# Peptides against a protein of PDB entry 5Z08: the designs that were tried, part 70

Target 1, 168 residues: chain A of PDB entry 5Z08
Amino acid sequence: RQKDEWAKKTSSLMKQLDWFIGEHLGAMLAAEELGGPVVGELMEIDPDDLSAGFNAHGKLKKATSQPDLDRRQRRIDDIWGPQDEQGQAHKRKRGADEALAASAEMRDLIEQLMNKLVEAGGDNSATYVEIPRESAAARFLVRSKVAMFHPNDARRLRLVDFGRDLDD
Target 2, 222 residues: chain B of PDB entry 5Z08
Amino acid sequence: GLPRLIDAIEEASKIPAKRRQTPIKPTIEKLTTHLYTHGASPDSLLRLADLLTLRNHLDQASLAAITRNLYPSSTVSDEVVLRFIGALGHGQLKPTLALQALFLRWLVMVYHLLENPGVLGQVYGVLFDLLDTAAIRPQLCHLLALVTRRKHVRPFRIQAILTLSRQTGGDPNLTGLLRVFKNYYPEIIVGDATKGRASAFKHPDPQWRQHLDEIQQRRSEA

## One batch from the design tools (peptide; made by RFdiffusion4, then SolubleMPNN)

Design b1_p12_7_s1 (from b1_p12_7, 5 letters changed)
Fold by OpenDDE base, seed 1:
Structure b1_p12_7_s1 (fold): chain B 168 residues (1-168), chain C 222 residues (1-222), chain A 12 residues (1-12)
Amino acid sequence: as target 1 above (168 residues)
Amino acid sequence: as target 2 above (222 residues)
Amino acid sequence: STLRQLIEEILR
C-alpha cells in the first residue's frame, strides 16, 4: 500500500516535472544555451501553475500559459530575432526547435541522474553521471541545488542525496 | 619644447640602457614635467603613443611615468586610440600587461576627448575578447561600460560574460559590465552568481581629471 | 526551488 502510494506520487511528480520542462524550462534553457538570460535559482514557478497543470483525475490540464513567462520568451525572441518577417518565422521555428532540444537534454540528464542513484544502491561514488559538457541543463540543476559536481571533476554530476539530510 | 624632448627620447629608445652615453631619466623627468604643465598636442600624442606601444629600450618605469602624465591638451585622434588598442593582448612584441592596464585606464579618463568615440565601438570585439585576461580586466570592463551600445549586446557576448563570471567566482567588474548590458535588455536574468557587489565604474583618478580640465581650459582661452 | 521540492519528493 505505501509503496503503491509512493509510486503513484512519484509518477505524478514526474509528470509534473515533464510538463514543466516541456512548457517552461526548455525554452529558458534554450535561451541560455543561445547566450540569452540564465534561469535564476528562484524560478518563481507559481506552485499554482504546477498544481493547475493536473486535473483532479491526474490528467494534464492544458498549461495555462503564464502570460508573463510567455511574454518573456516572446520578448527574448523579439529581441534576438532577425528583424525581417520571414526571419521572425524562421526564428520562431528555430526557437521552438531549440526549446525542444533543450527539453530533451534536460529530460535525459534527469533520467540518467535518477537511474545512477537507483543503481548505486547507496554507494555515493557510483551515483555520478558523466556529462559531455557543462550544459544549461546541468548548470540549472546545480544552481537549483538539485545536483552537484564531483569535487575534483566537473565532468561528473550527481543528484544531491536529500535522503541523508532527513535522517540527520 | 616638447618636440625636442620627444626627439631625444626617441633616439635614446633605440639604444640599450647600458650603451647610452647619457642617462635618459633626467630627460624623462623633463618630459613628464612638461606634459603635466602643458599637456600634449595631437602630434605629440601620436609620437608618444608610438614610444609607449612599440617595442623599444625604454624601461617600464619611464613608460609608466609618461603614461601617467599623458594629458591631452586638445582632442585625441582615432590614430592615437588605435595605437593603444593595437598594443593590447598577449605577445612578445606587445607592452607588458601592467602597462596595458595603464593604457586602458588612460582611455577611460580621456574618453570624452576622443575626436570620434565611435572608433572604440568599431573595435569592440577586440576589446571584448580580452576579458579573460585577468590583469587588464578591471580597466577593460570600465572602458567597455563606456563604449557599449545596443548593437554590441549580443547573445554570444551575454553568454561569454556569464560563463566568465562563473569561472572567476563573480568578478565585480564582469557583474558591472553585465549590468550595463541589462540596461539595454532588462530581460537578462543575472543568476545568483551576480548578486555580488558590482563595480560602479567610478572615475579612476579624480585628481587627474581635475588637472586635465585645467589643461583643457588653458587651450580654450588661447 | 519548486524543482528541488519536486525532486526531493521524488527521491523521498
Scores: peptide ipSAE 0.020, ipTM 0.280, DockQ to the pose 0.245
Fold by OpenDDE base, seed 3:
Structure b1_p12_7_s1 (fold): chain B 168 residues (1-168), chain C 222 residues (1-222), chain A 12 residues (1-12)
Amino acid sequence: as target 1 above (168 residues)
Amino acid sequence: as target 2 above (222 residues)
Amino acid sequence: STLRQLIEEILR
């Protein structure tokens, strides 16, 4: 019963999250991965607003140089490169591709986190997902207080167990 | 200084009131006095936003007092905004609706200090979907009135407000929001819903605004 | 909480 309600709630969450990820969060996470503004909690980014460029005065706090972030950051410069019509179409396509990639990464991460939570059967130590990198997706989940890093290992992420506070 | 006061409150917030060795009220009073006098830096705002929005053992009166004195000395980051937005709605881990109303009121009052006002436009759907929550509706409508752009005025939202307006007997705040929508699309048929009294969405606290301006001016002179 | 809220709102 609780598993089914959780599964339904999870499925609904995943659908809406999937929508949100696809329509808004993916673009924002892509922007963050590309060195754009840190997506705070859940922002609806209009893809058209992503195409309009964050003005130079958005203090990009330098996200800590993880090597994979550098590759995506270089793609922002490519996305914001010269204003030729062909450049805009390529920019839109690349932006869309990065948004799709970020969306997929977020979906996968959430799925893993949820699966681990279910599999753990109440063992908090077993709820951690190993993340290959501190992605925008992972950071977003942590900032959103949906997930938390292991106190001693930033490569281990788990969902915040909202259920335990109900039984205590 | 402010960081030390926040440290003390953060530590106290982890402990139930009955188990605290020292009363937190004096520290809250020191914090609120400091905030009133100097405002909060962006870093302090973020920490305070966490204290206000995350479930902890602070009493509602203390949280409300902090919120009422939450004067930014500088800008308000997207992260701070999103902490407050994330605290909205129904849920066991969410702040009380009364506190949420104070957060929305605060966002209205500091809207001009947002580093990126567009952040609220990005979460427009989230805000809009909370309009059925009567306890926060007045402040929510005011915030939406500030945030609404042409892109947000969609047929389904128009219909949702119209439906909710009928259900509420013509809530003046909803009527006010419909008028904002009509400014973007004059062709919107609002029917009898616009014939009623509409909120003008005046600044919720002129004294608070004046005091904020004084705090902000001191920063510009420094 | 915000993601949960948004997830809950998106889900609602």
Scores: peptide ipSAE 0.020, ipTM 0.246, DockQ to the pose 0.167; fails the geometry check
Fold by OpenDDE base, seed 2:
Structure b1_p12_7_s1 (fold): chain B 168 residues (1-168), chain C 222 residues (1-222), chain A 12 residues (1-12)
Amino acid sequence: as target 1 above (168 residues)
Amino acid sequence: as target 2 above (222 residues)
Amino acid sequence: STLRQLIEEILR
């Protein structure tokens, strides 16, 4: 009975979260990935610092010459470049595509986090998801106090305080 | 009286200008003169809000003239407020963005006369989601600056306004709104977005305010 | 409960 109520509540929450991700959060995460401001306790991030990304310890990575970062930076420049009429339509479309991508990343991350929580059976050590990079999605969840990084490995992310509610 | 003038304008609003037997301009002038002299009662305000917000055959100049003379003689009801809020945004049935900007300006100027200022807080999301509309953004930011409470300052809204601020090259109205947000959460990192010029959200029309005060004083003496 | 509260806080 309690498990069924929890499943229904979780399903309802997932629907609401999916809506929120699709309507609002995806665009914000895309904006953050594209050099948008970080919402939360993070220090003054210069736009130049956002382009450099953050290391596992939340420190600015030195601008390493990785070619894929140059493509995203060019996309940032294309998104933030001068307001010519033709440029705005392409910018809006690219922004929409990035918002969809960010939404998908957030959904996938939440799904992985939830799955690991269920699989762990109350073992907090088993609740960590390995993330390939510190994404805007991951950072958002941490800032929101929904998730936390492993203290020794910022590639490992887990949900906060969810393990106890499954055993009750 | 004012009700009869509104009746005449309501009837005229149903008919295209080219098909009207009598010009509406003299009636609009009588209405605006009456509004300037006496203000509008709550009942008259509601009727005028419908004329201003619903699609009809009144010309934009007439609608603007009514809006500029829309002095409340007493309070502004939630219903009147919601009519104006419902008229905001994009759509074929919506008023022009220029007229929407006048409505938002009016709401700013009469904010202290709202029967329930909390009504604007209830529709905060609707207002906030319109910030991307450049034509109404200045007045919208001013209204949001008045309406914003701690409960409205959310991470997603902080991010949204910061994003929009960068997209707009640091619109001073957005910078002003960010400062309002920062007053509730000093820890909000606004970066260079707050280093720019911010709007002070001063009263849009001091003369209009003075005249409103004169109309309101006459009510307290009656 | 915390995610729910967070979602409720985000959605409110």
Scores: peptide ipSAE 0.021, ipTM 0.269, DockQ to the pose 0.164
Fold by OpenDDE base, seed 4:
Structure b1_p12_7_s1 (fold): chain B 168 residues (1-168), chain C 222 residues (1-222), chain A 12 residues (1-12)
Amino acid sequence: as target 1 above (168 residues)
Amino acid sequence: as target 2 above (222 residues)
Amino acid sequence: STLRQLIEEILR
């Protein structure tokens, strides 16, 4: 019964989280990856704003060409510089694509973290996910106190097990 | 006078200590005494900046003593500032990190005397990229706290500080700098990085400040 | 419960 209630609550939370990731967080994470503001508060960043990049004043740039997935971390000055009209349509598409990519990365990371937590069966050493890079998604989870890095290895991330303090 | 003392030290700086005909220490003591009493003119500051930042045969104790007594009698030019900034970082031709920390401390203490405070804003990126150097980080964060404007608070820099703060176990100087950033963008989530102890960036040496003010007052009365 | 609280805190 408690497992089923936990599963239902977890499912409900995952749906809400999925919604939040898709509607708001993905764009914010994409903005951060692109060198936008590190948002912890719900700043509604329009995906169109992400595609436009950010100018030297924190304001949306006019639209630029598709950054390489590995080059997602652009200098803020590159994100915030003025770009031409043909660049805007490509930028809007890029912003949407980057928001979708950030959303997918966040979802995948959360899924991996949860799977490892379940598989570990209470062994904290087995709860770590290896991350290829410190993404905006990973940083967000750590800032939100949802996840923590391994003390000796910043490539290893785990969920903060908040439930253990209740069973003791 | 001060120019003659600088001339003697410049000539001695070209010669290894073992090959000098006369000990330089008495001349350094005369220089530091003169600087403490009268300060350095803009022209003398430039010459002293070259002695401090360029590779020469002066010992580290002498260079540190000059830096600790480097009271400006007037303003500090952009050229002097840029000499000290150019001396920062890693390299065989660079001053020691201990001496670089003294230079940064000096820039903090004379910041209000800069002819153009904007010059430090122009080299903000150079300063910011040195934050990973632990030996100079405390003074560097303090200087950046003074120099930072809204135009410098960029997401990549926020992220860089957050990352470095995590890697350093929450260095209070980085936390202090991040609080300065948050003043320009309150929406920045600093997370647990700001819950820790932050440096208040207090004046590094109140006695040095008071003595500087006395030297500066004599100029205004002349 | 804490992951929930955390997600709820993130979603607030």
Scores: peptide ipSAE 0.021, ipTM 0.277, DockQ to the pose 0.043; fails the geometry check

Design b1_p12_7_s2 (from b1_p12_7, 4 letters changed)
Fold by OpenDDE base, seed 3:
Structure b1_p12_7_s2 (fold): chain B 168 residues (1-168), chain C 222 residues (1-222), chain A 12 residues (1-12)
Amino acid sequence: as target 1 above (168 residues)
Amino acid sequence: as target 2 above (222 residues)
Amino acid sequence: SVLRQLIEEILS
């Protein structure tokens, strides 16, 4: 009974989390990945804001304030942008693609963390996931106190305190 | 000359390695040799900064080799600095964290050649907010140790670094940065977070420094 | 659970 309720709650939470990741968190993580604000400082990032890019202060670039960063973005667009007139549509698409990538990374990371927790059977040493990089997703989970890095190895991440709730 | 080498690399950078008519490696080697011998002018530095920080088809080994030989023959402009700062953080369009660490190391090593060292102070918040990124933290703390002024040492940043120090088990680089903060505000209680060894922020590469000094001396004689 | 708190904080 408790396992089934836990499974249902977990499933419901995962659905809500999946929705949140897809609708909000993915874009925010993508913004952070693109050099935008850290997740938690800006709760509302419009995908259009991702397309405009962020200034050195993590604020939305207004056209007038940082010409040098605009040159960089232009050059990136010149190198990697399609040559055709659809430049704005491609910027939006890139922002969407980054948000999707961030969403996928967050989902995968959560899944790995949960799987390791289940597999460890209460052995805290076995709950660590090896992360290939310190992603915005990983940092978000740590800032949120959902996960923690291994004290001696920042490539190892585990969920925090989920083990106590299983014994009650 | 250096401009022609950069031209060739810029053109090659637009083309995937498999589609290049000629291997780029010999041109990179010529570039790095030239940089080692003569350094880079401000104009060349800007072009190279763009090659290093913008997404292109250059391989990581080539980018790292250029970065390791990126000796300024003169000063480093704000524009060059901002290219490297803008390349920091995560994202598909950003350089690898390994390359970013090299950029930060480079900024540390050329800090005394900045036309306006205040530019780093203006982006202090951006740099500080990246301290949670473990892969670049050592070099980032070193750079922040150079850049930090009294105006940057704010209560929220003190608390942030203390919190991060606890979370990292007392990273020596964070402890080192806290010592810099304490120089401006001796009353900062570092508590148990600083019981550990602090980084001394020594020059990352004494040989690189010596060679840079030799290149810079040639400019003063000209 | 911390996850619940996270979700509650995120959804609030």
Scores: peptide ipSAE 0.021, ipTM 0.255, DockQ to the pose 0.103
Fold by OpenDDE base, seed 4:
Structure b1_p12_7_s2 (fold): chain B 168 residues (1-168), chain C 222 residues (1-222), chain A 12 residues (1-12)
Amino acid sequence: as target 1 above (168 residues)
Amino acid sequence: as target 2 above (222 residues)
Amino acid sequence: SVLRQLIEEILS
């Protein structure tokens, strides 16, 4: 009974998390990846705002002039080309695509973390997922105290096992 | 004395080099020699800060020479600090980025002599926003490393450093600044972008430090 | 549960 209730509760939480990732968190993570504010400082990010890019303050860049944009920001600006009507549509589409990509990355990361936790059978050393990069998704999970990095290897991430502290 | 030398340079700074009746170089050399020997009082520092930061007809070599010899004999006022901070960034009326780097280096070297170190904390945002300027980034990171307090370590600034570190291929100065941030928030991940050697922010000129200490000791004995 | 804490932090 308690295991079934836990399973139901976990399933419900996963559905809520999936919803939150798709509706809100994906856009916020995309903003963070694009140099916007860290998740938790901005409550709502419009995908249209993602298309404008972010200044060093994590605020929406107004269309200020081109020169010293770092290659990725230049790539963002080159991607964000002149505001012709077609350019705005491409810009909006790109913001949506970045939010979708961030959502997919977060979902995949959570899935991998959960799978490793189950597969490890209680061996904490086997619970680590190898991450290709420090993503906004990974950082979010660590900030939220949901995941932790390996103390000696920042490419290894695991879920925080909250269950052990209750049995002592 | 030093005030008379400053007067002469101020007057010369109003006139284009080609229209000066007398070469300014000998007066600059006298000034720099005096500064090296005795340092500058707070009042003289303010006047020199204006000469260094305001647009005038002095040549870049002279401005650099003054900056390299700008030993305070006493404390450094908020007003002097703010003159140098106001001179930072891009603009037609601002000093060259090379001079700005020297100003930031100077602020690092005299940080312990500031009357109110908190003044730099108040302009922290202005300094932080200039991190994308590669020419001044090394000295700027060093200054920020000294100035940073917990209140300045905000999520958006953490992310900005991480992003800029990735974009720069792991600038060791940015990695060094991120380590300072991590002292306040240990949970900050120094990801792959920071695998590079971090700057230790060592004193930029040990000989300059020693000479400054000698000038400052003469004041305490008086 | 880690997931609960995550959701609570996200929803707070």
Scores: peptide ipSAE 0.022, ipTM 0.251, DockQ to the pose 0.055
Fold by OpenDDE base, seed 1:
Structure b1_p12_7_s2 (fold): chain B 168 residues (1-168), chain C 222 residues (1-222), chain A 12 residues (1-12)
Amino acid sequence: as target 1 above (168 residues)
Amino acid sequence: as target 2 above (222 residues)
Amino acid sequence: SVLRQLIEEILS
């Protein structure tokens, strides 16, 4: 029972995270990779907007906050977009493609980090993922205190083992 | 007059200190006194810029003393500016980083006297690429804060400053420059690494400014 | 769970 509840909660959280990555974080990470605004530690994501986006059954309600991220992405595109209409359309498409790429990178990185944590079986030395570059995704996770670099090797990233509460 | 003093120093600069027949220090003192009293004409500024930026046998103390007294009596030409910009960075033929910092400080202090302020905007990339050089970063950020226009604020430069700010633990000069960038693009989110103290880019030497104004005023009356 | 903490930290 408890394992099933944990599995359900984990699955729900993963769906929420996947949504967040796809709908919000991917565009922001893409903007950072392009040298735009960097996502701070406090994403002013109104927790209420995120919470309002999830029904009790884990079905993604269309977050009404889609307009604000679309507005931010539009603002970035408006700021950096070519003035010509054709250039704006190409930039919007490019921005969408970059957001998808950033989303995929973040998902892959999180998956690798989680897999290494599970595989390590409590050996902290085995929890490191080798990263090919310091990506916006990696930097975001470190800034968010979710991940940390190896003290002697900035190419190695691991999840912060928020200690004992996993065993209880 | 000033041209004769420059002539004497130019000739002395070609000769190693140990081989000079006369000490250069008294001539440097006469030059710096003259510069302090009357300033330097555009022609004299160009000659002095060459003495300061080109490799010669003048000692660092003399070069620093000339730079500290390099009051323009008139405008500063693009050619003079470009001499100082060309002297920036790493290289065996370039002035010391300490002297480069003095040149950047000088450019900040005489920015309002440039014949064409746009010349610095044309070399913006050269200046920007030197931000990783810690020894000149404070003055470089101040100069960039004056020079930056909307056309210079590009995504790759935003990212470069943010990255460098993180690597430096939030250098207040970089934070100050990011604030200048944010004036053109308010949507720039500076991460927690930039929540620190920003430089206000105040005039580096109010006394020098006042003395410059006095020299400039005397010319307008003549 | 690490994931919960992850989400809480990302969303905070």
Scores: peptide ipSAE 0.022, ipTM 0.243, DockQ to the pose 0.035
Fold by OpenDDE base, seed 5:
Structure b1_p12_7_s2 (fold): chain B 168 residues (1-168), chain C 222 residues (1-222), chain A 12 residues (1-12)
Amino acid sequence: as target 1 above (168 residues)
Amino acid sequence: as target 2 above (222 residues)
Amino acid sequence: SVLRQLIEEILS
């Protein structure tokens, strides 16, 4: 009974999480991966600002800013490539693809983390998922205190022990 | 005018919301509208910086609204910058981390209007030591990316970022900052941490930038 | 559950 209620509750939460991932978090994670703002508790990222920010015609009016600022913005721009129009359309498509990819990665990661938690049967050492990369998804879970890295291996991620809430 | 609006808000900020005779929201709206239309003079910026950074009875929404409309009509003084820097970090008397993130974002967006950009270089250590604070890290890394000079790229700071990058799972903002460091010292071995995506540190708000430019242009024509 | 807290934090 409690396992079934937990399974239903988990399923409901997973559906809500899946919805949230698909509707909001995936785009935000993709934005983070693309060098946008990190999704944190406190950043009201207006999703409309994410969509509006990719307007192609940001002509840098030559404000006579001091040569050193231009050089640095140029270095940042050089590091990240010029916002050429073709690069923006490719970046938008890539951004949408990256939002989908980030959503998929988050879903997969959560699934793996949950599966390992179930498989471990209470052995905390067995709850670690090996992550191929430190994705925005993994970091989000860590920042949200949902997951923790292994103290000695940042390639190993586990859910924060949900188990205490099952025994009470 | 703007000074009178600030006066009214300063007086209201001394009184708990429940004890105010009049709602402050209409005055905040007038202030933000004025700021949006005309920007803030250096003197007004200092007064607003004090309102934003000092503990008072203003609500977080009002403080955020003021910060979002804090367009300088002229330059930004060292004193204004230092008020915002002094407001960063943990403490009972400090603004919320959310508001601190907005302050850092603001500093990024007005960096080109600083009377002395070197002032941020002088407080580089203070900024750098806050990198462990996740809530402000994105904007902090962006600001540090603007501020960092060769003199700031020290072995202990490289190691600190590398350590923090590992602890945070390769935060793209930290990776971006490491790339800035590597531009000064190409020999910096940024291990697997740099293989990840880095933050581009793009302008946080292009519309805000455009509006700022319009406000700044009106000053040059006057 | 941390997931609930996550959702509550996300939905808040």
Scores: peptide ipSAE 0.022, ipTM 0.361, DockQ to the pose 0.071

